# Peptides against a protein of PDB entry 2XVC: the designs that were tried, part 7

Target 1, 50 residues: chain A of PDB entry 2XVC
Amino acid sequence: ITERELLDYIVNNGGFLDIEHFSKVYGVEKQEVVKLLEALKNKGLIAVES

## One batch from the design tools (peptide; aimed at target 1 I19)

Design b2_p14_5_s2 (made by RFdiffusion4, then SolubleMPNN; from b2_p14_5, 5 letters changed)
Fold by OpenDDE base, seed 5:
Structure b2_p14_5_s2 (fold): chain B 50 residues (1-50), chain A 14 residues (1-14)
Amino acid sequence: as target 1 above (50 residues)
Amino acid sequence: MIDPDGKYKIKSLV
């Protein structure tokens, strides 16, 4: 999965992301999802809220 | 820091 694909998924889901759920459904390792999110955040493309 | 077991609300800034 690419950064853009992950971003599109997030936007299409109203901004909500459950990493465990996403990992199970799409077969992407949790560590890979985190890596992509950190990259997006570092580039100033997203803000992450908990 | 982003937790591998976390659930988040993300704001797109693009």
Scores: peptide ipSAE 0.777, ipTM 0.930, DockQ to the pose 0.923
OpenDDE base, seeds 1, 2, 3, 4: peptide ipSAE 0.777, 0.777, 0.777, 0.777; ipTM 0.930, 0.929, 0.929, 0.929

Design b2_p14_5_s3 (made by RFdiffusion4, then SolubleMPNN; from b2_p14_5, 5 letters changed)
Fold by OpenDDE base, seed 1:
Structure b2_p14_5_s3 (fold): chain B 50 residues (1-50), chain A 14 residues (1-14)
Amino acid sequence: as target 1 above (50 residues)
Amino acid sequence: MISEDGKYKIKALV
């Protein structure tokens, strides 16, 4: 999965992301999802809140 | 810090 694909998913999902759920559904390792999110955050492309 | 078990609301800034 690419950064852009993850970004598109997030937007299309109303901004919500459950990493465990996403990993199970799409077969992407949780650590990979975190890596992509950290990259997006560091680039200033997303703001993350919980 | 982002957790592997986290649930987040994310704002896209693109």
Scores: peptide ipSAE 0.785, ipTM 0.933, DockQ to the pose 0.924
OpenDDE base, seeds 2, 3, 4, 5: peptide ipSAE 0.785, 0.785, 0.785, 0.784; ipTM 0.933, 0.933, 0.933, 0.933

Design b2_p14_5_s4 (made by RFdiffusion4, then SolubleMPNN; from b2_p14_5, 5 letters changed)
Fold by OpenDDE base, seed 1:
Structure b2_p14_5_s4 (fold): chain B 50 residues (1-50), chain A 14 residues (1-14)
Amino acid sequence: as target 1 above (50 residues)
Amino acid sequence: MIDEDGKYKIKSLV
């Protein structure tokens, strides 16, 4: 999965992301999802809230 | 830090 694909998913999901759920559904390792999110955050493309 | 088992609200800034 690419950064853009993850971003598109997030937007289409109302901004909500459950990493474990996403990993199970789309077959992407949780650590990979985190890596992509960190990259997006570092680039200033997303803000993350919990 | 972002947790592997976390649930988040993400704001897209693009």
Scores: peptide ipSAE 0.773, ipTM 0.928, DockQ to the pose 0.952
OpenDDE base, seeds 2, 3, 4, 5: peptide ipSAE 0.773, 0.772, 0.772, 0.773; ipTM 0.928, 0.928, 0.928, 0.928

Design b2_p14_6 (made by RFdiffusion4)
Pose (drawn by RFdiffusion4):
Structure b2_p14_6 (pose): chain A 50 residues (1-50), chain P 14 residues (1-14)
Amino acid sequence: as target 1 above (50 residues)
Amino acid sequence: SIHVGKYSIKNLES
């Protein structure tokens, strides 16, 4: 998936992401989800919590 | 760094 798709998903999910659940449902490797989150964070597009 | 887990996230994009 693209960074845009993950961001859209996060916004539509009320700003929440369960990496384990996401990986299971959407078939994206956990480390790929983490890689995409890092890119979003480093572009200043998201503030990560918890 | 971000790790596998459950996260709350604020969207900062306008």

Design b2_p14_6_s1 (made by RFdiffusion4, then SolubleMPNN; from b2_p14_6, 5 letters changed)
Fold by OpenDDE base, seed 2:
Structure b2_p14_6_s1 (fold): chain B 50 residues (1-50), chain A 14 residues (1-14)
Amino acid sequence: as target 1 above (50 residues)
Amino acid sequence: MIKVGKYKIKVLEE
């Protein structure tokens, strides 16, 4: 999964992300999801509010 | 540091 794909998912999911759920459904390692989120955050593309 | 969990995320740039 790319950063853009994850970003689009977040938008389409109303901003909500359950990392464990996402991992199970889409077959992406939880660590990879976290890595992508960190990247998005560091680029100023997202703010993590929970 | 982001940990595994449930989040509400604000998208700043789409």
Scores: peptide ipSAE 0.767, ipTM 0.911, DockQ to the pose 0.893
OpenDDE base, seeds 1, 3, 4, 5: peptide ipSAE 0.767, 0.767, 0.767, 0.767; ipTM 0.911, 0.911, 0.912, 0.911; seed 4 fails the geometry check

Design b2_p14_6_s3 (made by RFdiffusion4, then SolubleMPNN; from b2_p14_6, 5 letters changed)
Fold by OpenDDE base, seed 1:
Structure b2_p14_6_s3 (fold): chain B 50 residues (1-50), chain A 14 residues (1-14)
Amino acid sequence: as target 1 above (50 residues)
Amino acid sequence: MIEVGKYKIKVLEK
């Protein structure tokens, strides 16, 4: 999965992301999802809130 | 650092 694809998913999902759920549904390792999020955050493309 | 969990994410740019 690309950064762009993850961004699109986030937008389409109203900004909500459950990493564990995403991993199960899309077959992407949790660590890979985290890696992509960190990259997006570091680029200033997203703000992560909990 | 981002941990595995549930988040609300604000998209700042596409």
Scores: peptide ipSAE 0.766, ipTM 0.917, DockQ to the pose 0.887
OpenDDE base, seeds 2, 3, 4, 5: peptide ipSAE 0.764, 0.763, 0.765, 0.763; ipTM 0.913, 0.912, 0.914, 0.913

Design b2_p14_6_s4 (made by RFdiffusion4, then SolubleMPNN; from b2_p14_6, 5 letters changed)
Fold by OpenDDE base, seed 1:
Structure b2_p14_6_s4 (fold): chain B 50 residues (1-50), chain A 14 residues (1-14)
Amino acid sequence: as target 1 above (50 residues)
Amino acid sequence: MIVVGKYKIKVLEK
């Protein structure tokens, strides 16, 4: 999965992301999702709230 | 630091 694809998913999902759920559904390692999010955050493209 | 969990994400740019 690319950063762009993850961004698209987040937008389409109303901003909500369940990393564990996403991993199960799309077959992406949880660690990879976290890595992508960290990259997006570091670039200033997203803000993350829990 | 992001850990596995559920988040609300604000997309600032795309």
Scores: peptide ipSAE 0.765, ipTM 0.917, DockQ to the pose 0.888
OpenDDE base, seeds 2, 3, 4, 5: peptide ipSAE 0.762, 0.762, 0.764, 0.762; ipTM 0.913, 0.912, 0.914, 0.912

Design b2_p14_7 (made by RFdiffusion4)
Pose (drawn by RFdiffusion4):
Structure b2_p14_7 (pose): chain A 50 residues (1-50), chain P 14 residues (1-14)
Amino acid sequence: as target 1 above (50 residues)
Amino acid sequence: STKLHIKVTEKGLE
């Protein structure tokens, strides 16, 4: 998936992401989800919590 | 660590 898609998902999910659940449902490797989250974070597009 | 709460910044909303 693209960074845009993950961001859209996060916004639509009320700003929440369960990496384990997401990986299971959408078939994206956990490390790929982490990689996409880092790119979003480094671009200043998201503030990560917890 | 796998259950993240995320705020979308103003830049992210644009």

Design b2_p14_7_s1 (made by RFdiffusion4, then SolubleMPNN; from b2_p14_7, 5 letters changed)
Fold by OpenDDE base, seed 5:
Structure b2_p14_7_s1 (fold): chain B 50 residues (1-50), chain A 14 residues (1-14)
Amino acid sequence: as target 1 above (50 residues)
Amino acid sequence: KNRLKIKVTEKGLK
């Protein structure tokens, strides 16, 4: 999954992300999801609210 | 459920 695809997912999911659920549904390792989130955060594209 | 709440910034929406 690309960073843009993850952003689109987050937007379309109301801003919510369950890493365990996402990993199981989309076949993406949890470590990869975390890596993508860190990249998005570092680029100023997202902020984690809770 | 172990949900993160994520804000997508204006930059992220472009």
Scores: peptide ipSAE 0.737, ipTM 0.906, DockQ to the pose 0.729
OpenDDE base, seeds 1, 2, 3, 4: peptide ipSAE 0.735, 0.735, 0.733, 0.735; ipTM 0.905, 0.905, 0.905, 0.906

Design b2_p14_7_s2 (made by RFdiffusion4, then SolubleMPNN; from b2_p14_7, 5 letters changed)
Fold by OpenDDE base, seed 3:
Structure b2_p14_7_s2 (fold): chain B 50 residues (1-50), chain A 14 residues (1-14)
Amino acid sequence: as target 1 above (50 residues)
Amino acid sequence: KNKLKIKVTEKGKA
């Protein structure tokens, strides 16, 4: 999954992301999801609120 | 749990 695809998913989900659910549905390792989130955060594209 | 609330910035929405 690309960073843009993950961003679009988050937007379309009202800003909510269940890492466990996402991992199971899309077959992406939880570690990879976290890595992508860290990258997005470091680029100033997202802010994690919880 | 594993459910996060994320704010996408204007930069991220571009």
Scores: peptide ipSAE 0.722, ipTM 0.901, DockQ to the pose 0.843
OpenDDE base, seeds 1, 2, 4, 5: peptide ipSAE 0.721, 0.721, 0.720, 0.721; ipTM 0.901, 0.900, 0.901, 0.900

Design b2_p14_7_s3 (made by RFdiffusion4, then SolubleMPNN; from b2_p14_7, 4 letters changed)
Fold by OpenDDE base, seed 1:
Structure b2_p14_7_s3 (fold): chain B 50 residues (1-50), chain A 14 residues (1-14)
Amino acid sequence: as target 1 above (50 residues)
Amino acid sequence: ANKLKIKVTEKGLA
């Protein structure tokens, strides 16, 4: 999964991301999802609200 | 569940 693909998923999902669910459905380790989120955040592409 | 609410910035939407 690329950063852009994750970003697009977030947009298409109304800004919601269930890390556990995403991990199960897409076969991506939770730690990898978090890593991608950190990258997106550090690049100023997202902000975590809750 | 680790459910997050994420805001995509203008930069992210570009």
Scores: peptide ipSAE 0.739, ipTM 0.907, DockQ to the pose 0.811
OpenDDE base, seeds 2, 3, 4, 5: peptide ipSAE 0.739, 0.739, 0.738, 0.738; ipTM 0.907, 0.907, 0.906, 0.906

Design b2_p14_8 (made by RFdiffusion4)
Pose (drawn by RFdiffusion4):
Structure b2_p14_8 (pose): chain A 50 residues (1-50), chain P 14 residues (1-14)
Amino acid sequence: as target 1 above (50 residues)
Amino acid sequence: MKLTIKVTEAGYEY
């Protein structure tokens, strides 16, 4: 998936992401989800919590 | 791993 798709998903999910659940449902490797989150964080597009 | 995320204004514009 693209960074845009993950960001859209996060916004539509009320700003929440369960990596384990997401990986299971959407078939994206956990490390790929983490890689996409880092890119979003480094572009200043998201503030990560917890 | 569970994360709570705030989307910045730049995130909405993106």

Design b2_p14_8_s1 (made by RFdiffusion4, then SolubleMPNN; from b2_p14_8 with T4R A10K)
Fold by OpenDDE base, seed 3:
Structure b2_p14_8_s1 (fold): chain B 50 residues (1-50), chain A 14 residues (1-14)
Amino acid sequence: as target 1 above (50 residues)
Amino acid sequence: MKLRIKVTEKGYEY
């Protein structure tokens, strides 16, 4: 999965992301999801509120 | 882990 795809998912999911659920559904390792989130955050595209 | 993500203006325009 690409950063763009994850970003689109977040938008389409109302801004909510369940890492455990996402990992299971899309077959992506949790650490990979976290890496993608960190990349999006570092690029100023998202902010993790809670 | 369930997270609430805020997409910035830059994110929407990306």
Scores: peptide ipSAE 0.772, ipTM 0.932, DockQ to the pose 0.919
OpenDDE base, seeds 1, 2, 4, 5: peptide ipSAE 0.772, 0.772, 0.772, 0.772; ipTM 0.932, 0.932, 0.932, 0.932

Design b2_p14_8_s3 (made by RFdiffusion4, then SolubleMPNN; from b2_p14_8 with T4K A10K Y12L)
Fold by OpenDDE base, seed 1:
Structure b2_p14_8_s3 (fold): chain B 50 residues (1-50), chain A 14 residues (1-14)
Amino acid sequence: as target 1 above (50 residues)
Amino acid sequence: MKLKIKVTEKGLEY
């Protein structure tokens, strides 16, 4: 999964992301999801609110 | 882990 795809998912899901759920549904390791989130954050594309 | 994420204006244009 790409950063763009994860970002699109976040947008389409109203900003909510359940890492465990996402991992199971899309077959992506939790660590990989976190890595993608960190990349998005570092680029100033997202901010984690809670 | 459940997160609430804000997409910035920059992110919306990505």
Scores: peptide ipSAE 0.770, ipTM 0.932, DockQ to the pose 0.919
OpenDDE base, seeds 2, 3, 4, 5: peptide ipSAE 0.769, 0.769, 0.769, 0.769; ipTM 0.932, 0.932, 0.932, 0.932

## One batch from the design tools (peptide; aimed at target 1 D18 I46 S50)

Design b2_p15_1 (made by RFdiffusion4)
Pose (drawn by RFdiffusion4):
Structure b2_p15_1 (pose): chain A 50 residues (1-50), chain P 15 residues (1-15)
Amino acid sequence: as target 1 above (50 residues)
Amino acid sequence: PLHIKVTEKGHEYLK
């Protein structure tokens, strides 16, 4: 998936992401989800919590 | 599990 798709998902999910659940449902490797989150964070597009 | 705040820049990027 693209960074845009993950960001759209996060916004539509009320700013929440369960990496384990997401990986299971959407078939994206956990490390690929982490990689996409880091790119979003480094571009200043998301503030990560918890 | 993570809680994430989308920044103003993030909302603009989605436009």

Design b2_p15_1_s1 (made by RFdiffusion4, then SolubleMPNN; from b2_p15_1 with P1M H3R H11L)
Fold by OpenDDE base, seed 3:
Structure b2_p15_1_s1 (fold): chain B 50 residues (1-50), chain A 15 residues (1-15)
Amino acid sequence: as target 1 above (50 residues)
Amino acid sequence: MLRIKVTEKGLEYLK
């Protein structure tokens, strides 16, 4: 999965992300999801609110 | 569950 795909998912999911759920549904390792989030954050594309 | 804010830059990125 790409950064763009994850970002698009977040938008389409109302800004909510359940990493465990996402990992199960999309077959992506949780650590990979975290890495993608960190990349998005570092690029200024997202901020984690809670 | 995490609450993620997509910035203006993020929204522009998706266009």
Scores: peptide ipSAE 0.788, ipTM 0.942, DockQ to the pose 0.892
OpenDDE base, seeds 1, 2, 4, 5: peptide ipSAE 0.788, 0.788, 0.787, 0.788; ipTM 0.942, 0.942, 0.942, 0.942

Design b2_p15_1_s2 (made by RFdiffusion4, then SolubleMPNN; from b2_p15_1, 5 letters changed)
Fold by OpenDDE base, seed 2:
Structure b2_p15_1_s2 (fold): chain B 50 residues (1-50), chain A 15 residues (1-15)
Amino acid sequence: as target 1 above (50 residues)
Amino acid sequence: MLKIKVTEKGLKYLE
């Protein structure tokens, strides 16, 4: 999964992301999801609220 | 579950 794809998923999911669930459904390691989120955050594309 | 805010930059990125 790419950063763009994850960002698109987040938007389409109302901003909600369950990393555990996402990992299971899409077969992406939890640490990889976190890395993608960090990249998105560092690029100023997202901010984690809770 | 995380709540993520997509910035204006993020939204424009997807356009």
Scores: peptide ipSAE 0.786, ipTM 0.941, DockQ to the pose 0.893
OpenDDE base, seeds 1, 3, 4, 5: peptide ipSAE 0.785, 0.785, 0.784, 0.785; ipTM 0.941, 0.941, 0.941, 0.941

Design b2_p15_1_s3 (made by RFdiffusion4, then SolubleMPNN; from b2_p15_1 with P1M H3K H11L)
Fold by OpenDDE base, seed 1:
Structure b2_p15_1_s3 (fold): chain B 50 residues (1-50), chain A 15 residues (1-15)
Amino acid sequence: as target 1 above (50 residues)
Amino acid sequence: MLKIKVTEKGLEYLK
């Protein structure tokens, strides 16, 4: 999964992301999801609210 | 579960 794809998922899911669920459904390692989130955050594309 | 805010920049990025 790409940064763009993850961002698109987040938008389409109302901003909610369950990393454990996402990992299982999409076959992406949890560590990779976190890495992608960090990239999105560092680029100013997202902010983690809670 | 995380709550993520997509910034205006993020929304523009997806356009």
Scores: peptide ipSAE 0.784, ipTM 0.941, DockQ to the pose 0.894
OpenDDE base, seeds 2, 3, 4, 5: peptide ipSAE 0.783, 0.784, 0.783, 0.783; ipTM 0.941, 0.941, 0.941, 0.941

Design b2_p15_1_s4 (made by RFdiffusion4, then SolubleMPNN; from b2_p15_1, 6 letters changed)
Fold by OpenDDE base, seed 1:
Structure b2_p15_1_s4 (fold): chain B 50 residues (1-50), chain A 15 residues (1-15)
Amino acid sequence: as target 1 above (50 residues)
Amino acid sequence: MLKIKVTEEGLKYLE
């Protein structure tokens, strides 16, 4: 999954992301999801609220 | 579960 695809998922999911669920459904390592989130955050495209 | 805010920049990025 790409950063763009993850961002699109987040938008379409109302901003909610269950990493454990996402990992299982999409076959992406949890560590990779976190890495992608960090990239999106560092680019100023997202902010983690809670 | 995380709550993520997509910034204006993020939204523009997708458009």
Scores: peptide ipSAE 0.783, ipTM 0.941, DockQ to the pose 0.890
OpenDDE base, seeds 2, 3, 4, 5: peptide ipSAE 0.783, 0.782, 0.782, 0.783; ipTM 0.941, 0.941, 0.941, 0.941

Design b2_p15_2 (made by RFdiffusion4)
Pose (drawn by RFdiffusion4):
Structure b2_p15_2 (pose): chain A 50 residues (1-50), chain P 15 residues (1-15)
Amino acid sequence: as target 1 above (50 residues)
Amino acid sequence: MSSKLHIKVTEKGLE
């Protein structure tokens, strides 16, 4: 998936992401989800919590 | 990285 798709998903999910659940449902490797989240964080597009 | 994340989308992210 693209960074845009993950960001759209996060916004539509009320700013929440369960990496384990997301990986299971959408078939994206956990490390790929983490890689996409880092890119979003480094572009200043998201503030990560917890 | 935690498996469950609460995330704030910045103004830049909304644009």

Design b2_p15_2_s1 (made by RFdiffusion4, then SolubleMPNN; from b2_p15_2, 4 letters changed)
Fold by OpenDDE base, seed 5:
Structure b2_p15_2_s1 (fold): chain B 50 residues (1-50), chain A 15 residues (1-15)
Amino acid sequence: as target 1 above (50 residues)
Amino acid sequence: MADKLKIKVTPKGLE
């Protein structure tokens, strides 16, 4: 999954992301999801609210 | 990180 694909998912899911659920549904390792989130945050594209 | 997150997408992220 690309950073843009994850970003689009977050937008279309109302900002909610369940990493465990996402990993199971899309077959992406939890570590990879976290890596993508860190990249998005470092680029100023997202902020984690909870 | 927690498994369940609420994320704000910035204006830059929406470009």
Scores: peptide ipSAE 0.721, ipTM 0.900, DockQ to the pose 0.925
OpenDDE base, seeds 1, 2, 3, 4: peptide ipSAE 0.720, 0.719, 0.720, 0.719; ipTM 0.900, 0.900, 0.900, 0.900

Design b2_p15_2_s2 (made by RFdiffusion4, then SolubleMPNN; from b2_p15_2, 4 letters changed)
Fold by OpenDDE base, seed 2:
Structure b2_p15_2_s2 (fold): chain B 50 residues (1-50), chain A 15 residues (1-15)
Amino acid sequence: as target 1 above (50 residues)
Amino acid sequence: MADKLKIKVTEKGLA
């Protein structure tokens, strides 16, 4: 999964992301999801609120 | 990092 694909998922999911659930459903390692989130954050594309 | 997150997408992210 690309950064843009994850970002689009987050947008389409109302900003909510369950990493454990996402990992299970999409077969992406949790650490990979976190890596993508950190990249998005560092690029100023997202902010984690909760 | 917690598993369940609420994320704000910035204007830059929405572009």
Scores: peptide ipSAE 0.726, ipTM 0.901, DockQ to the pose 0.923
OpenDDE base, seeds 1, 3, 4, 5: peptide ipSAE 0.725, 0.725, 0.725, 0.725; ipTM 0.901, 0.900, 0.901, 0.901

Design b2_p15_2_s3 (made by RFdiffusion4, then SolubleMPNN; from b2_p15_2 with S2A S3D H6K)
Fold by OpenDDE base, seed 1:
Structure b2_p15_2_s3 (fold): chain B 50 residues (1-50), chain A 15 residues (1-15)
Amino acid sequence: as target 1 above (50 residues)
Amino acid sequence: MADKLKIKVTEKGLE
């Protein structure tokens, strides 16, 4: 999964992301999801609210 | 990092 694909998912899910659920459904390792989130955050594309 | 997150997508992220 690419950064843009994850970002698009987040947008379309109203900003909610359950990493455990996402990992199970999409077959992406939890570490990879976190890596992508960190990249998105560092690029100023997202901010984690809670 | 928590498993369940609420994320704000910035204007830059929406481009």
Scores: peptide ipSAE 0.721, ipTM 0.900, DockQ to the pose 0.915
OpenDDE base, seeds 2, 3, 4, 5: peptide ipSAE 0.720, 0.720, 0.721, 0.721; ipTM 0.899, 0.899, 0.899, 0.899

Design b2_p15_2_s4 (made by RFdiffusion4, then SolubleMPNN; from b2_p15_2, 4 letters changed)
Fold by OpenDDE base, seed 5:
Structure b2_p15_2_s4 (fold): chain B 50 residues (1-50), chain A 15 residues (1-15)
Amino acid sequence: as target 1 above (50 residues)
Amino acid sequence: MADKLKIKVTEKGLK
């Protein structure tokens, strides 16, 4: 999964992301999801609210 | 990092 694909998922999912659930459903390592999130955050594309 | 997150997409992210 790419950064843009994850970003689109977050938008389409109302901003909610369950990393454990996402990992199981999409077959992506949790560490990879976190890596992508960190990249998105560092680029100023997202902010974690809670 | 928590597994369940609420994320805000910035204007930059929505472009």
Scores: peptide ipSAE 0.717, ipTM 0.897, DockQ to the pose 0.925
OpenDDE base, seeds 1, 2, 3, 4: peptide ipSAE 0.716, 0.716, 0.715, 0.716; ipTM 0.897, 0.897, 0.896, 0.897

Design b2_p15_3 (made by RFdiffusion4)
Pose (drawn by RFdiffusion4):
Structure b2_p15_3 (pose): chain A 50 residues (1-50), chain P 15 residues (1-15)
Amino acid sequence: as target 1 above (50 residues)
Amino acid sequence: TEITPTGKYNIKVLV
């Protein structure tokens, strides 16, 4: 998936992401989800919590 | 916050 898709998903999910659940449902490797989140964070597009 | 493969995250969108 693209960074845009993950960001859209996060917004639509009320700003929440369960990486384990997401990986299971959408078939994206956990490390790929992490990689996409880091890119979003580094572009200043998201503030990560918890 | 560290991003881990097993994490559950609340995320604020800044756009």

Design b2_p15_3_s1 (made by RFdiffusion4, then SolubleMPNN; from b2_p15_3, 7 letters changed)
Fold by OpenDDE base, seed 4:
Structure b2_p15_3_s1 (fold): chain B 50 residues (1-50), chain A 15 residues (1-15)
Amino acid sequence: as target 1 above (50 residues)
Amino acid sequence: AEITEDSKLKIKVLT
């Protein structure tokens, strides 16, 4: 999954992301989702609110 | 907030 695809998913899901659920549905390893989110946060493209 | 494999997150997209 690309960073853009993950961003689009987050927007389309109302800002909510359950990493376990996402991993199961989209076949992406949980650690990979965490890495992508950390990259997006470090680039200033997302803010984690909870 | 720390991002972990068990996280259920609320995220603001800043693009």
Scores: peptide ipSAE 0.751, ipTM 0.917, DockQ to the pose 0.891
OpenDDE base, seeds 1, 2, 3, 5: peptide ipSAE 0.751, 0.750, 0.749, 0.750; ipTM 0.917, 0.916, 0.916, 0.916

Design b2_p15_3_s2 (made by RFdiffusion4, then SolubleMPNN; from b2_p15_3, 5 letters changed)
Fold by OpenDDE base, seed 2:
Structure b2_p15_3_s2 (fold): chain B 50 residues (1-50), chain A 15 residues (1-15)
Amino acid sequence: as target 1 above (50 residues)
Amino acid sequence: AEITEDGKYKIKVLT
Protein backbone atom coordinates (compact mmCIF):
# COMPACT_ATOMS: atom_id res chain seq x y z
CA ILE B 1 0.00 0.00 0.00
CA THR B 2 1.17 3.50 -0.80
CA GLU B 3 1.10 6.47 1.51
CA ARG B 4 -1.58 8.07 -0.64
CA GLU B 5 -3.73 4.97 -0.47
CA LEU B 6 -3.40 4.88 3.29
CA LEU B 7 -4.31 8.56 3.51
CA ASP B 8 -7.37 7.97 1.38
CA TYR B 9 -8.40 5.05 3.55
CA ILE B 10 -8.04 7.13 6.69
CA VAL B 11 -10.18 9.91 5.26
CA ASN B 12 -12.78 7.49 3.97
CA ASN B 13 -12.90 5.81 7.38
CA GLY B 14 -13.68 9.02 9.20
CA GLY B 15 -10.13 9.37 10.44
CA PHE B 16 -10.21 6.15 12.40
CA LEU B 17 -7.60 3.47 11.95
CA ASP B 18 -7.42 0.16 13.78
CA ILE B 19 -4.08 -1.24 12.73
CA GLU B 20 -4.97 -4.84 13.55
CA HIS B 21 -8.22 -4.58 11.64
CA PHE B 22 -6.61 -2.88 8.68
CA SER B 23 -3.88 -5.47 8.56
CA LYS B 24 -6.37 -8.33 8.52
CA VAL B 25 -8.66 -6.79 5.93
CA TYR B 26 -6.07 -5.48 3.51
CA GLY B 27 -3.30 -8.00 4.00
CA VAL B 28 -0.71 -5.44 5.03
CA GLU B 29 1.69 -6.32 7.82
CA LYS B 30 1.02 -4.35 10.98
CA GLN B 31 4.63 -3.24 11.06
CA GLU B 32 4.23 -1.84 7.56
CA VAL B 33 1.16 0.14 8.58
CA VAL B 34 3.09 1.56 11.52
CA LYS B 35 5.97 2.44 9.22
CA LEU B 36 3.67 4.24 6.81
CA LEU B 37 1.97 6.15 9.60
CA GLU B 38 5.30 7.19 11.04
CA ALA B 39 6.38 8.43 7.63
CA LEU B 40 3.17 10.39 7.15
CA LYS B 41 3.48 11.86 10.61
CA ASN B 42 7.10 12.84 10.08
CA LYS B 43 6.14 14.54 6.82
CA GLY B 44 3.50 16.54 8.64
CA LEU B 45 0.70 14.96 6.65
CA ILE B 46 -1.15 13.51 9.64
CA ALA B 47 -1.67 14.07 13.33
CA VAL B 48 -2.31 10.95 15.37
CA GLU B 49 -4.39 10.64 18.52
CA SER B 50 -5.12 7.50 20.49
CA ALA A 1 2.42 8.38 22.50
CA GLU A 2 4.15 6.39 19.79
CA ILE A 3 2.31 4.47 17.11
CA THR A 4 2.13 0.76 17.88
CA GLU A 5 0.96 -2.33 16.07
CA ASP A 6 -1.97 -2.87 18.42
CA GLY A 7 -3.06 0.74 18.33
CA LYS A 8 -6.41 2.23 17.43
CA TYR A 9 -6.15 5.82 16.36
CA LYS A 10 -8.06 8.91 15.41
CA ILE A 11 -6.07 10.55 12.66
CA LYS A 12 -6.29 14.06 11.32
CA VAL A 13 -5.18 14.39 7.72
CA LEU A 14 -3.35 17.66 7.27
CA THR A 15 -2.95 17.81 3.50
Scores: peptide ipSAE 0.779, ipTM 0.921, DockQ to the pose 0.902
OpenDDE base, seeds 1, 3, 4, 5: peptide ipSAE 0.779, 0.778, 0.778, 0.778; ipTM 0.921, 0.921, 0.921, 0.921

Design b2_p15_3_s3 (made by RFdiffusion4, then SolubleMPNN; from b2_p15_3, 6 letters changed)
Fold by OpenDDE base, seed 4:
Structure b2_p15_3_s3 (fold): chain B 50 residues (1-50), chain A 15 residues (1-15)
Amino acid sequence: as target 1 above (50 residues)
Amino acid sequence: AEITEDSKLKIKVLV
C-alpha cells in the first residue's frame, strides 16, 4: 500500500483507523501500517488525535 | 499518543 492510498482510506473512513481491522481486510501487515503512519506523521501529513 | 499495532486511532489528515 502507498502512503497516498492509506491517506485516502483514512479520509474515506471518517478519520478512524483500527490497525488490526485494516490489516485483516487489506492484507497489510500491522507493523507496515504503523511504519506508514509514523512516516506520515513525521512529514506533517497527519495528526493523531487519539 | 504512541502508535502501536493494537491502536484504534482518530486521525486528522493535513494534506
Scores: peptide ipSAE 0.754, ipTM 0.918, DockQ to the pose 0.886
OpenDDE base, seeds 1, 2, 3, 5: peptide ipSAE 0.753, 0.753, 0.754, 0.753; ipTM 0.918, 0.917, 0.918, 0.918

Design b2_p15_3_s4 (made by RFdiffusion4, then SolubleMPNN; from b2_p15_3, 6 letters changed)
Fold by OpenDDE base, seed 1:
Structure b2_p15_3_s4 (fold): chain B 50 residues (1-50), chain A 15 residues (1-15)
Amino acid sequence: as target 1 above (50 residues)
Amino acid sequence: AEITEDGVYKIKVLT
């Protein structure tokens, strides 16, 4: 999965991401999801609430 | 989801 694909998923999911759920459904390691999120954040594309 | 004028997506993440 690419950064763009993950971002598109989040946007289409109402801006919400359950890492555990996503990992299980899409077969992507949780660590990989976090890595992609960090990349998106570092590029200024996302900001995590809470 | 909330999008700022800068095009930044405000997202909620749950582990």
Scores: peptide ipSAE 0.423, ipTM 0.790, DockQ to the pose 0.109
OpenDDE base, seeds 2, 3, 4, 5: peptide ipSAE 0.413, 0.410, 0.415, 0.417; ipTM 0.786, 0.781, 0.787, 0.790

Design b2_p15_4 (made by RFdiffusion4)
Pose (drawn by RFdiffusion4):
Structure b2_p15_4 (pose): chain A 50 residues (1-50), chain P 15 residues (1-15)
Amino acid sequence: as target 1 above (50 residues)
Amino acid sequence: VKLRIKVTEKGREYL
């Protein structure tokens, strides 16, 4: 998936992401989800919590 | 791993 798709998903999910659940449902490797989240964070597009 | 995420102003503009 693209960074845009993950960001859209996060917004539509009320700013929440369960990596384990997301990886299971959408078939994206956990490390790929983490890689996409870092890119979003480094572009200043998201503030990560918890 | 569960995360709460805020979309920054830059992120809102991007969207």

